Peptides against a protein of PDB entry 1MQS. Designs and how they scored, part 154

Target 1, 223 residues: chain A of PDB entry 1MQS
Amino acid sequence: ILKMLFLNKDLNNNDNITTITDDIFNQQEIIWKVLILDIKSTATISSVLRVNDLLKAGITVHSLIKQDRSPLPDVPAIYFVSPTKENIDIIVNDLKSDKYSEFYINFTSSLPRNLLEDLAQQVSITGKSDKIKQVYDQYLDFIVTEPELFSLEISNAYLTLNDPKTTEEEITGLCANIADGLFNTVLTINSIPIIRAAKGGPAEIIAEKLGTKLRDFVINTNS

## One batch from the design tools (peptide; made by RFdiffusion4, then SolubleMPNN)

Design b2_p24_8_s3 (from b2_p24_8, 11 letters changed)
Fold by OpenDDE base, seed 5:
Structure b2_p24_8_s3 (fold): chain B 223 residues (1-223), chain A 24 residues (1-24)
Amino acid sequence: as target 1 above (223 residues)
Amino acid sequence: MKTIELSNINDNNKFKNNGTEVIL
């Protein structure tokens, strides 16, 4: 929960909530934000955090998603709500109305594929996808940065990587192709990036392959 | 310094459904 309140930045979790909030409050510039809840998430937040904890986390306003809320177009918003069609529609409407400057969406449980597709479709129609910075659920971790997001246009990548019938060789081959594509992209930027990847899946494999290619390239060009 | 952010490509880990995506 605290991680969410700090826009899903890595926090040293070894300390008590009060210590973490006090340390962050004292050491970092507080980003003031709005917290949008539903009935379920309100109960969750209230069970773990005190009002003072929310304030220390930079929550200036908290409200229910179904309540009439005043626009704060210069303030980022954190949504922590159930993955329902109703909540998605409200979020999209808030996006359309420019109710907040940025949208950090956290679902309280797993977002079904059909609802994810619905969210994506509706957001795409608004032309304001750049305002959605994060979408999280129990399984979804995605940061949206439109200006710096690109596709390698590999068809059926989702199917190939998730089909249990896909062979290890096919997965490895696809990961290699992706790494090659990324490598070529990096060469066009003329800068060696830092690579961050989720662990335990294809992203890690790709990151390792890409890292190797980049290291080899740097060694060969400096030589 | 730019950062490439990679996530596992699956139906439940991507906001956009347009193939393999990366953030620079």
Scores: peptide ipSAE 0.060, ipTM 0.481, DockQ to the pose 0.041
Fold by OpenDDE base, seed 3:
Structure b2_p24_8_s3 (fold): chain B 223 residues (1-223), chain A 24 residues (1-24)
Amino acid sequence: as target 1 above (223 residues)
Amino acid sequence: MKTIELSNINDNNKFKNNGTEVIL
């Protein structure tokens, strides 16, 4: 939760932020932002954070997603909401209306593939995919740090892929995760890429998995 | 048409796509 509130900047610190200490807030750059919640996530946040903690995290305003919210086009927004079609539609509508400057989307649980595809499709139609900076759920984590840069923020990916001690199963699993991340990034940029990969290694595995996902997506969107 | 180029060895967990970089 704290990482979310700080826009996931310090992902590399394995520090189990289990305790909200004043030290955590003092060491991080505070960006002023809006927090968008639903009923379920409100309960979650309230169980872990105090009102003062939100302020220390740079939350200037918090609102329910279903509430009528004033536009703050120069202010970034964090969404922490359930992965429902209704919430996705609202987020997309907020995107269309330029309600906020940037969108950091965090789903409270796993986002089903069909809803991910729906989100991607709707976002692509808006032409404002660049405003979506992050999408997170239990299995989907990626960051758009700049228009031409995406981060999957997969810890030790390079090490794992290049360590000769890594098992084939571990490589395959990691490649699947990378392919999922790449797939999600491709959907947000509204372009089906040509995939080029070196043969005989993880790159090929990733390319194959990504290619399959993209083909499946195209089939599902055209049906 | 954009191209994603995947390599087995990538510096800093990055993949380049014609004008787009993906960091892992």
Scores: peptide ipSAE 0.064, ipTM 0.558, DockQ to the pose 0.058
Fold by OpenDDE base, seed 4:
Structure b2_p24_8_s3 (fold): chain B 223 residues (1-223), chain A 24 residues (1-24)
Amino acid sequence: as target 1 above (223 residues)
Amino acid sequence: MKTIELSNINDNNKFKNNGTEVIL
């Protein structure tokens, strides 16, 4: 939780909450931010932090996600909310309305893949993906600094690729579909990229398939 | 030259391309 409040910067884990907050407070580099909660996360936060701890962490205002909140376009926001469609829609609406300067999204539990894809899709449509700085849950964390978020809208890809019961054929088929989606995306960018992928997993399979498609395309267009 | 980076699904299953991050 403290890590979240400090925008997921590496904090020395050995220090007491008070020590961490005092040290950061004394460093005069307090980033003032808004904390957006839901009912569940409010209970979580209140159980471990005091109001003074929030203040020391740079939380100037905390509010419920469903509450009418005043725009603070120059202030970054930390969301710590349940991974629900409703909350995602609210976050996206807040993004659309330029409610805050930056968005640090933390889900209280695992974000279902379909909801992650939905979030990515909605964000991409807004053209304001640069405002989303990070998305975290129990199993997923990533920082989005400059790149736009985009989804291929491939449902259950995570589940399919990680289920031990999934057949090799199903994995290969899914990887092919992903490669097709990426291929189409690459064509819209009007440049041939260098493809890098982690070895030993679906990413490598996808990269190989995509590479083949791109090579074939280049050969066919230059002929 | 643009670089596309693919991460495995257990590692956020994403595709990064010089300004665009694609979630798979």
Scores: peptide ipSAE 0.058, ipTM 0.500, DockQ to the pose 0.053; fails the geometry check
Fold by OpenDDE base, seed 2:
Structure b2_p24_8_s3 (fold): chain B 223 residues (1-223), chain A 24 residues (1-24)
Amino acid sequence: as target 1 above (223 residues)
Amino acid sequence: MKTIELSNINDNNKFKNNGTEVIL
């Protein structure tokens, strides 16, 4: 929780919450931010932190996600909410409306793949993916450092590629679909990328397919 | 020149480009 409140920076965990907050507060310029909660996460936060702890963490305002919230376009927001379609839609709407300057999204539990894809798709449509700085759940921990977030809208890709029951034909087909999606994505970037892939898995297959598509495209465009 | 880094889906669930993150 504290890590989240400090934008997922590494905190030295050896100290009491108060000591950690005091040390950070004293060492760094406080970044004021809004904390967006739901009912469940409110209970979680309240069980661990006091109002004073939130203030020391730079939380100037905390609100429920379902509440009408005033725009604070110059203030970053931390979302700590349940991984639901409803919450995702609200976050995306907040993004569309420029409600906050930056979005640090933390889901209270595992985000289902379909919802992650939905989030990615909706964000991509807004053209404001650069404002989403972080997305976390119970298992996923990544900083969105790139200005464009894109979903290939391939349902259950993770499951399919990791299920030992998946056939080689299914894997190959899925990899082809992914490569097609990536190819289309690359075309929007107006540059021919260098492709690097992890060896020994679907990434390599995808890279080969994508590379072929790009080469063919370049040849055809220069002809 | 942008680089697309393809991670195995079991590792990262996404591919990265120097400007685009692609979620599968």
Scores: peptide ipSAE 0.064, ipTM 0.552, DockQ to the pose 0.050; fails the geometry check

Design b2_p24_8_s4 (from b2_p24_8, 12 letters changed)
Fold by OpenDDE base, seed 3:
Structure b2_p24_8_s4 (fold): chain B 223 residues (1-223), chain A 24 residues (1-24)
Amino acid sequence: as target 1 above (223 residues)
Amino acid sequence: MKTIELHNINDNNTFINNGTEVIF
């Protein structure tokens, strides 16, 4: 998160920031910028940062993407939002209206190829592609509840996995979503874990899916 | 080396980092 707020510049300190200290903010050049969030990303940010931390990171204003926002044509904007068609359309409309000087787009999870192509196409039509400075998948689709505890905020996961009426397709789909969330968390921690799971249940399915994703990721990053 | 342990737990989706118990 802090790296994103500093426009994805390398923070001189080891990637293992376990504690938010004033030293982190003092070492960085403060660029004043706007932060645009959605409901989900607001919960993510609020779980780990205080309003004062945002200010120290140079965030002058933070707003919801769906809110009416005043134009600040001389101010750069950080978008940290879910990878949805609706959010893409709003970002493009903000670009068309010259709402901000620069656009740093960060998605909470992986942007599907079709949506990336849609974003690229819409941006190209505006003739303002030079204002798009960054597009990143941040893999920050979870809430930190305690220093060593996080939630994927998947509604009714327990009920769905334990209801005898739930179809195999629904179980498999849910296990895939959980594995995606865990994958995102692992990427955020930047450490490949050993995965242990009990045999014969959803935990095993999730472990297998997560293990496959991690192996594929390691292969693709070492190539 | 971090370990993620996945458990089927009845009440709370809780994850622990220093011996990462992933609670579903």
Scores: peptide ipSAE 0.060, ipTM 0.573, DockQ to the pose 0.033
Fold by OpenDDE base, seed 4:
Structure b2_p24_8_s4 (fold): chain B 223 residues (1-223), chain A 24 residues (1-24)
Amino acid sequence: as target 1 above (223 residues)
Amino acid sequence: MKTIELHNINDNNTFINNGTEVIF
């Protein structure tokens, strides 16, 4: 998150969040930015950062992407939003209207190729592609509840997985969503784990799906 | 090496990664 707020510049990893924010805050040139969020990303940010932390990161204003936002044409914007068609369309509209000076787009999870192509196409049509400075997948589709504890915020997951009335398709779909969330979390931690699951049931399905995703990712990043 | 342990718990499904619990 902090790396994103600092426009994905390499931050020296050895420093505590407080030290990083203080060191940068003490550096005379804070670039003030607007942070554009959706409901999900708001929860993610709020789980790990306080308003003062955002301020120290140069975030002067934060708002929801769906809110009517005043133009700040001289201020760069960081978008941290879900990879949806709706959010893409809003970003492109903001670009068209010159709502901000620069656009740093960060998706909470992997942007599907079709949506990336749509974004690229729409941006190309605007003739303002130069204003888009970054497009990143941040893999931050989870909430940190405590140190060493996070939630995927999947409603009724337990009930769905344990209700005898739940269809195999629903279970499989939910397991896929959980595996996606775990995948994003693993990528954020930047460490490939050993996955252990009990045989039988949703845990195994999730483990297999997650394992496949991680293997595919490792293969693709080493190529 | 970090380990994610996936548990089917009676009231909650949790994943543990080197002591980190994942609740979903």
Scores: peptide ipSAE 0.061, ipTM 0.573, DockQ to the pose 0.031; fails the geometry check
Fold by OpenDDE base, seed 1:
Structure b2_p24_8_s4 (fold): chain B 223 residues (1-223), chain A 24 residues (1-24)
Amino acid sequence: as target 1 above (223 residues)
Amino acid sequence: MKTIELHNINDNNTFINNGTEVIF
């Protein structure tokens, strides 16, 4: 998150920014920016940062993407939003209207290829591609509830996994979603975990799916 | 090295109300 707020520049200090210290903020030139969020990303940000931390990162204003926002044509904007068609369309509309000076687009999770192509096409049509400075998948689709505890915010996951009426397809689909969320979390932590799961249930399915994703990632990163 | 432990939470003690909680 902090890296994103500093426009994905390498923060000169230790890769392990585990603690928001005043020192992190003092070393960076403060560029005043607008932060554009959706409901989901607002929860993510709010779980780990205080308003004062945003201010220290140069965020003067934060707003919801769906809210009416006043143009600030001389101010750069950071978008941190879910990878949806709706959000893409809004970003492109903001670009068309010259709502901000520069656009730093960060998706909470992986942007599907079809949506990336859609974004690229729409941006190209505007003739304002030069204003798009960054497009990142941040893999920050979780909420930190406590130290060492996070939530994927998947509603009724427990109920769905334990309801005898739930179909195998629904269970498998939910397990895939959980594995995706865990994968995103692992990437954010930047550490490959040992995965332990009980045999004979959803936990095993999730572990297998997650393990496959991590293996594929490692193979692709080392190639 | 962090460990992700995935449990079939049958036990009453973790109030997973509205989300999937993971301890790591």
Scores: peptide ipSAE 0.058, ipTM 0.521, DockQ to the pose 0.025
Fold by OpenDDE base, seed 5:
Structure b2_p24_8_s4 (fold): chain B 223 residues (1-223), chain A 24 residues (1-24)
Amino acid sequence: as target 1 above (223 residues)
Amino acid sequence: MKTIELHNINDNNTFINNGTEVIF
């Protein structure tokens, strides 16, 4: 998150920042900017940062993407939002209207190829592609509840997995979503784990899906 | 090397990664 707030510049040589200290903020050049969030990303940021931390990172204004926002054509904007067609369309509309000077787009998880192509096409039509400075997948689709505890915020997961009326397709879909969330968390921690799961049930399905994603990622990153 | 332990929701709703718990 802090790297994103500092426009994805390398924060000095301590890749292992486990504690937010004033020293982190004092070492960075403060660029004043707007932060645009959705409901999910607001919960993610609020779980790890205080309003004062945002201010120290140069965030002067934070707003929801769906809220009416005043134009600030001389101010750069950081978008940190879910990878949805709706959010893409709003970003492109903000670009068309010259709402901000520069656009730093960060998605909470991986942007699907079809949506990336749609974003690229829409941006190209505006003739304002030079204002798009960054597009990143941040893999931050989780909430930190305690220092060593996080939630994927999947509503009714217990009920869905244990209701006899739930279809195999719904169970498989939910297990895929959980595996995606865990994959994002692993990428954020930047360490490939050993996966252990009980045989039989949703845990095994999740472990297999997550294991496949991690193997594919390692193969593609080492290539 | 970190370990993720996946538990079925029926057991404790928590996954553990070298002391890190995951809830959903």
Scores: peptide ipSAE 0.052, ipTM 0.549, DockQ to the pose 0.031

## One batch from the design tools (peptide; made by RFdiffusion4, then SolubleMPNN)

Design b2_p25_1_s1 (from b2_p25_1, 14 letters changed)
Fold by OpenDDE base, seed 3:
Structure b2_p25_1_s1 (fold): chain B 223 residues (1-223), chain A 25 residues (1-25)
Amino acid sequence: as target 1 above (223 residues)
Amino acid sequence: SSVAQELIDRVEKLNQEFLKELYNK
């Protein structure tokens, strides 16, 4: 799962999730991505990863595949969804509409040959096969005891943060919104993360804001 | 189509590489 979030780059360390994310976060420039999930994969992600892990992986927005999602044509997308005809059709439609810059497709289980052929055929018709950077199917023997659903969708977050014309006030406002979303997600999954962020960028601003919110919440709840 | 087959081949190659990495850890 972590490898997927880092666009399947080689993760050399058999260390725990925290160590891996820290090492990558410290060694490489973060590539901001959108994460598209379904109900099953959301439960899987929630059971394995903390909100901070998603942030460290450069996930700016994560949403359900069936939800209306804002186009982010300059942002790469990671799909982690069930291998169904419905999901394939949605992905192809997203491709047709140039919803994202690149498509990294990961199926939660083995993709049947007929569906692979269908995907390939539909993609070929679009003429945009070059935007499909990866299609991976894996069998996850993961038992989800309780499904946990969360979504953080902030329109144009990546573009706003990387546009040189964006004002400091706009960046600060967006970072606040991101921190609010993450805070809500943390509460939803009932896991308080250790917040770490790169210095000198929006990640630090988000981390500070989120940290303040979490501290305030803990103080108020224990009081 | 040739494009469709190319995509299938890419998918299969990537899957094989990933599986190899998983089993070697």
Scores: peptide ipSAE 0.171, ipTM 0.753, DockQ to the pose 0.228; fails the geometry check
Fold by OpenDDE base, seed 2:
Structure b2_p25_1_s1 (fold): chain B 223 residues (1-223), chain A 25 residues (1-25)
Amino acid sequence: as target 1 above (223 residues)
Amino acid sequence: SSVAQELIDRVEKLNQEFLKELYNK
């Protein structure tokens, strides 16, 4: 799952999730992304990750695939969803509408060849196959049954960021809270991360807010 | 279509590489 969140970069598997996320947060450039889930994958993610882990992985917001989501054409998206015809059709529709800049598609289980062929055929028709960066399946060799680490309230807050009905003020407020969390993490680890954020969405807002906080802190500590 | 086949090939290649990386750990 962490590999997926970090766009399939190599991670040291021997460390706990917190250590991995902390190390990456300190040592690597954070690419801000949107995470698209379904009901099944939401349960999976919630069982193994905390909200803070998602933030450290650069997930600025996550949404349900069936949810009406705002377009973020400059923001890369990670899909982690069931390998169904319905989800494929939605992903293709998102591609057609230029909803995101890049598409990293991860299926929760094995993708049948017929569905892969269907996906490929539909994508080919769009002329936007270059935006499909990855299509993976069977990421989970095993699911560790752990207590749900996400509160419904926090999850809802993240879903709200990608809801077209959400006001700009609400988005800004949530992004501020996210930036605060990231800032506190940076202070705790005593290292300044390199941040890359897509333009025109929550990622940019978070990056700007975090950058401001970091700059202010550096100025105040050097004074 | 040729584009569809290319995408399939690309996906298969990426998946194979990913699997290799997982097993070499």
Scores: peptide ipSAE 0.129, ipTM 0.718, DockQ to the pose 0.236
Fold by OpenDDE base, seed 5:
Structure b2_p25_1_s1 (fold): chain B 223 residues (1-223), chain A 25 residues (1-25)
Amino acid sequence: as target 1 above (223 residues)
Amino acid sequence: SSVAQELIDRVEKLNQEFLKELYNK
């Protein structure tokens, strides 16, 4: 999250949030930017950061993506929103209207290929593709409830996984979504976990999927 | 379009670089 707020600059994540923000505030020139959120990402941000942390990160204004926002054509914008068609359309409209100077787009979870293509097509039509500085989708998609405890807050996950009427395809899809969320969390906190899961249930399936994702990631990044 | 494909390629490249950087820290 902090990397996102600092336009994905390299940060030393060895310390707590307060120490990191203080160090950055003291060592670097602050770039003021706007933060655009949705309901889901607002909950995530609020669980991790304080208002003062946002200010120290140079966030001058934060707003919901669906709310009316004043144009700030000389100010860069950070979007941290769900990967939906609706949000993509809004971002493109903001681009068309020169709402901000630069666009750093961060999706809370994995952006499907079809939506990436849609975004690219729409942006290409605007002639303003150069203003899109980043599209990233490997951020955390969870809410912190307690120290060292978080939830992805996937609706009806328990019920779906335990309902005998749920199809194998639905179970597989849900497990994949959970694994994606956990994978994004691992990347966001920049720490490779030891995975522990109950045997013989959905947790094991998720653990296996996550393990595969992590292994694939390590292989790809070590090249 | 060519522009769309270029944008996709640029995004993918940036993401890959970012992921690599993140993992190496």
Scores: peptide ipSAE 0.147, ipTM 0.740, DockQ to the pose 0.639
Fold by OpenDDE base, seed 4:
Order: C-alpha cells, then structure tokens, then sequence
Structure b2_p25_1_s1 (fold): chain B 223 residues (1-223), chain A 25 residues (1-25)
C-alpha cells in the first residue's frame, strides 16, 4: 500500500508504516496526489492506514470513484479500485475529461486479461495514453483488523460453511474465493506462511487450495 | 492498435517485475 501511495517506488520494507512515512515526509519533497477508492478499497485502506498516514504520503484528498469529483488537472491521481468494467470505464472517462494530470492505476486484485485489453483499447482511442503512468495489480483483497489478524470480509462465510443446507457447489465456490483472498494476502505480505487448518472440513479444503496456489506460484516465478 | 498493445506490454512487464520483487523478498 505504501508503495502505491508513493507511486510504486521502492521502499524499505523493514520499517513500520509510521517510520516509513516519517522518513519520506522529512527527506523528500511531497508530491500531492488524489486517491480514488471504491467501497472495498476504502475498507482496505482504512484498516491499514490512518488519515495522518495518508497525509504524510501526500494524499491531499481521497474520494470514491463513483462520487462526483472536481477536476484537478494539475494533480496526479492514484486509483486503488476493484478490477471491474465499471471502474475501468470511469477511469477512462476521467482520462478523457483531463480530470487529473497523471493516472496511477492500482487494482485491488488481479486484472483479467480481457479487462486489460479493454482498458488499453479505450485508452488508445483517447490519445492520452501518456497520462497513464502505471497499472498494477496490488493483491490487496483483504482487511487488516489486527497486526496478526486479517479478514477477507466475505459475507456470511461462517454461516454458509456451517449451514447444513448449503450445497457442495456453494461450499466449493466459497472455499475457492477464500483461498484466492488468502493467496492475495500472502503475496501482499511477501512471506510464505505455514498453513494450519482443521481437518475434515472447509478449512482443509481451503488450505489445500491455497497450498496448491502457492506452489504453482513459486514454480512459475522461478521458471 | 499499436498503442493498445504497447500499453498491454507495459502493464505485463510491470506486473512481472512486481511479482519478481515479491518473490525475491
């Protein structure tokens, strides 16, 4: 998240958020930016950063992507939003209207290829591709509630997994979603976890799926 | 379009670099 706020510059990851923000605030000229969020990313940001942290990172204003926003043509914008067609269309419209000086686009999760192609195509038509400075997948599909505890904010997950009326298909789907969220979390933390799960239930299914994803990722990254 | 493909390539490159950085940490 901090990398994103500092336009994806390399940061020393050994320091806590406060130390990093203080050091940058003191050592570098602050580039003031607008932060554009959606409902999901707002929750994510709020769980990790305080308002003061945003300010120290140079975020002068933050707004929801669906809100009416005033043009700030001389101010760079950071988008941190879900990878949806709707959000892409809004970003492109903002680009067309010269709403901001530069566009740093960060998606909360993996951007599907079809949406990337759509984004690229739309941007190309505008003739303003030079204003798109970055497009990243952040893999931040989680909320940090405590330093060692996080939530995927999946609605009624516990109830669904423990309801005897829930179908196997529903359980499988939910487990896949949970595993995806956990995978994104692992990537964000940049640490391979030891996975522990209760046997004989959905937790085991999730653990297996997550383990497979992690193994596949490691293999693909080392090849 | 050529511009669209260029943007795609840039994004893919950045994503690959990002993933590499995550792995090497």
Amino acid sequence: as target 1 above (223 residues)
Amino acid sequence: SSVAQELIDRVEKLNQEFLKELYNK
Scores: peptide ipSAE 0.049, ipTM 0.638, DockQ to the pose 0.708; fails the geometry check

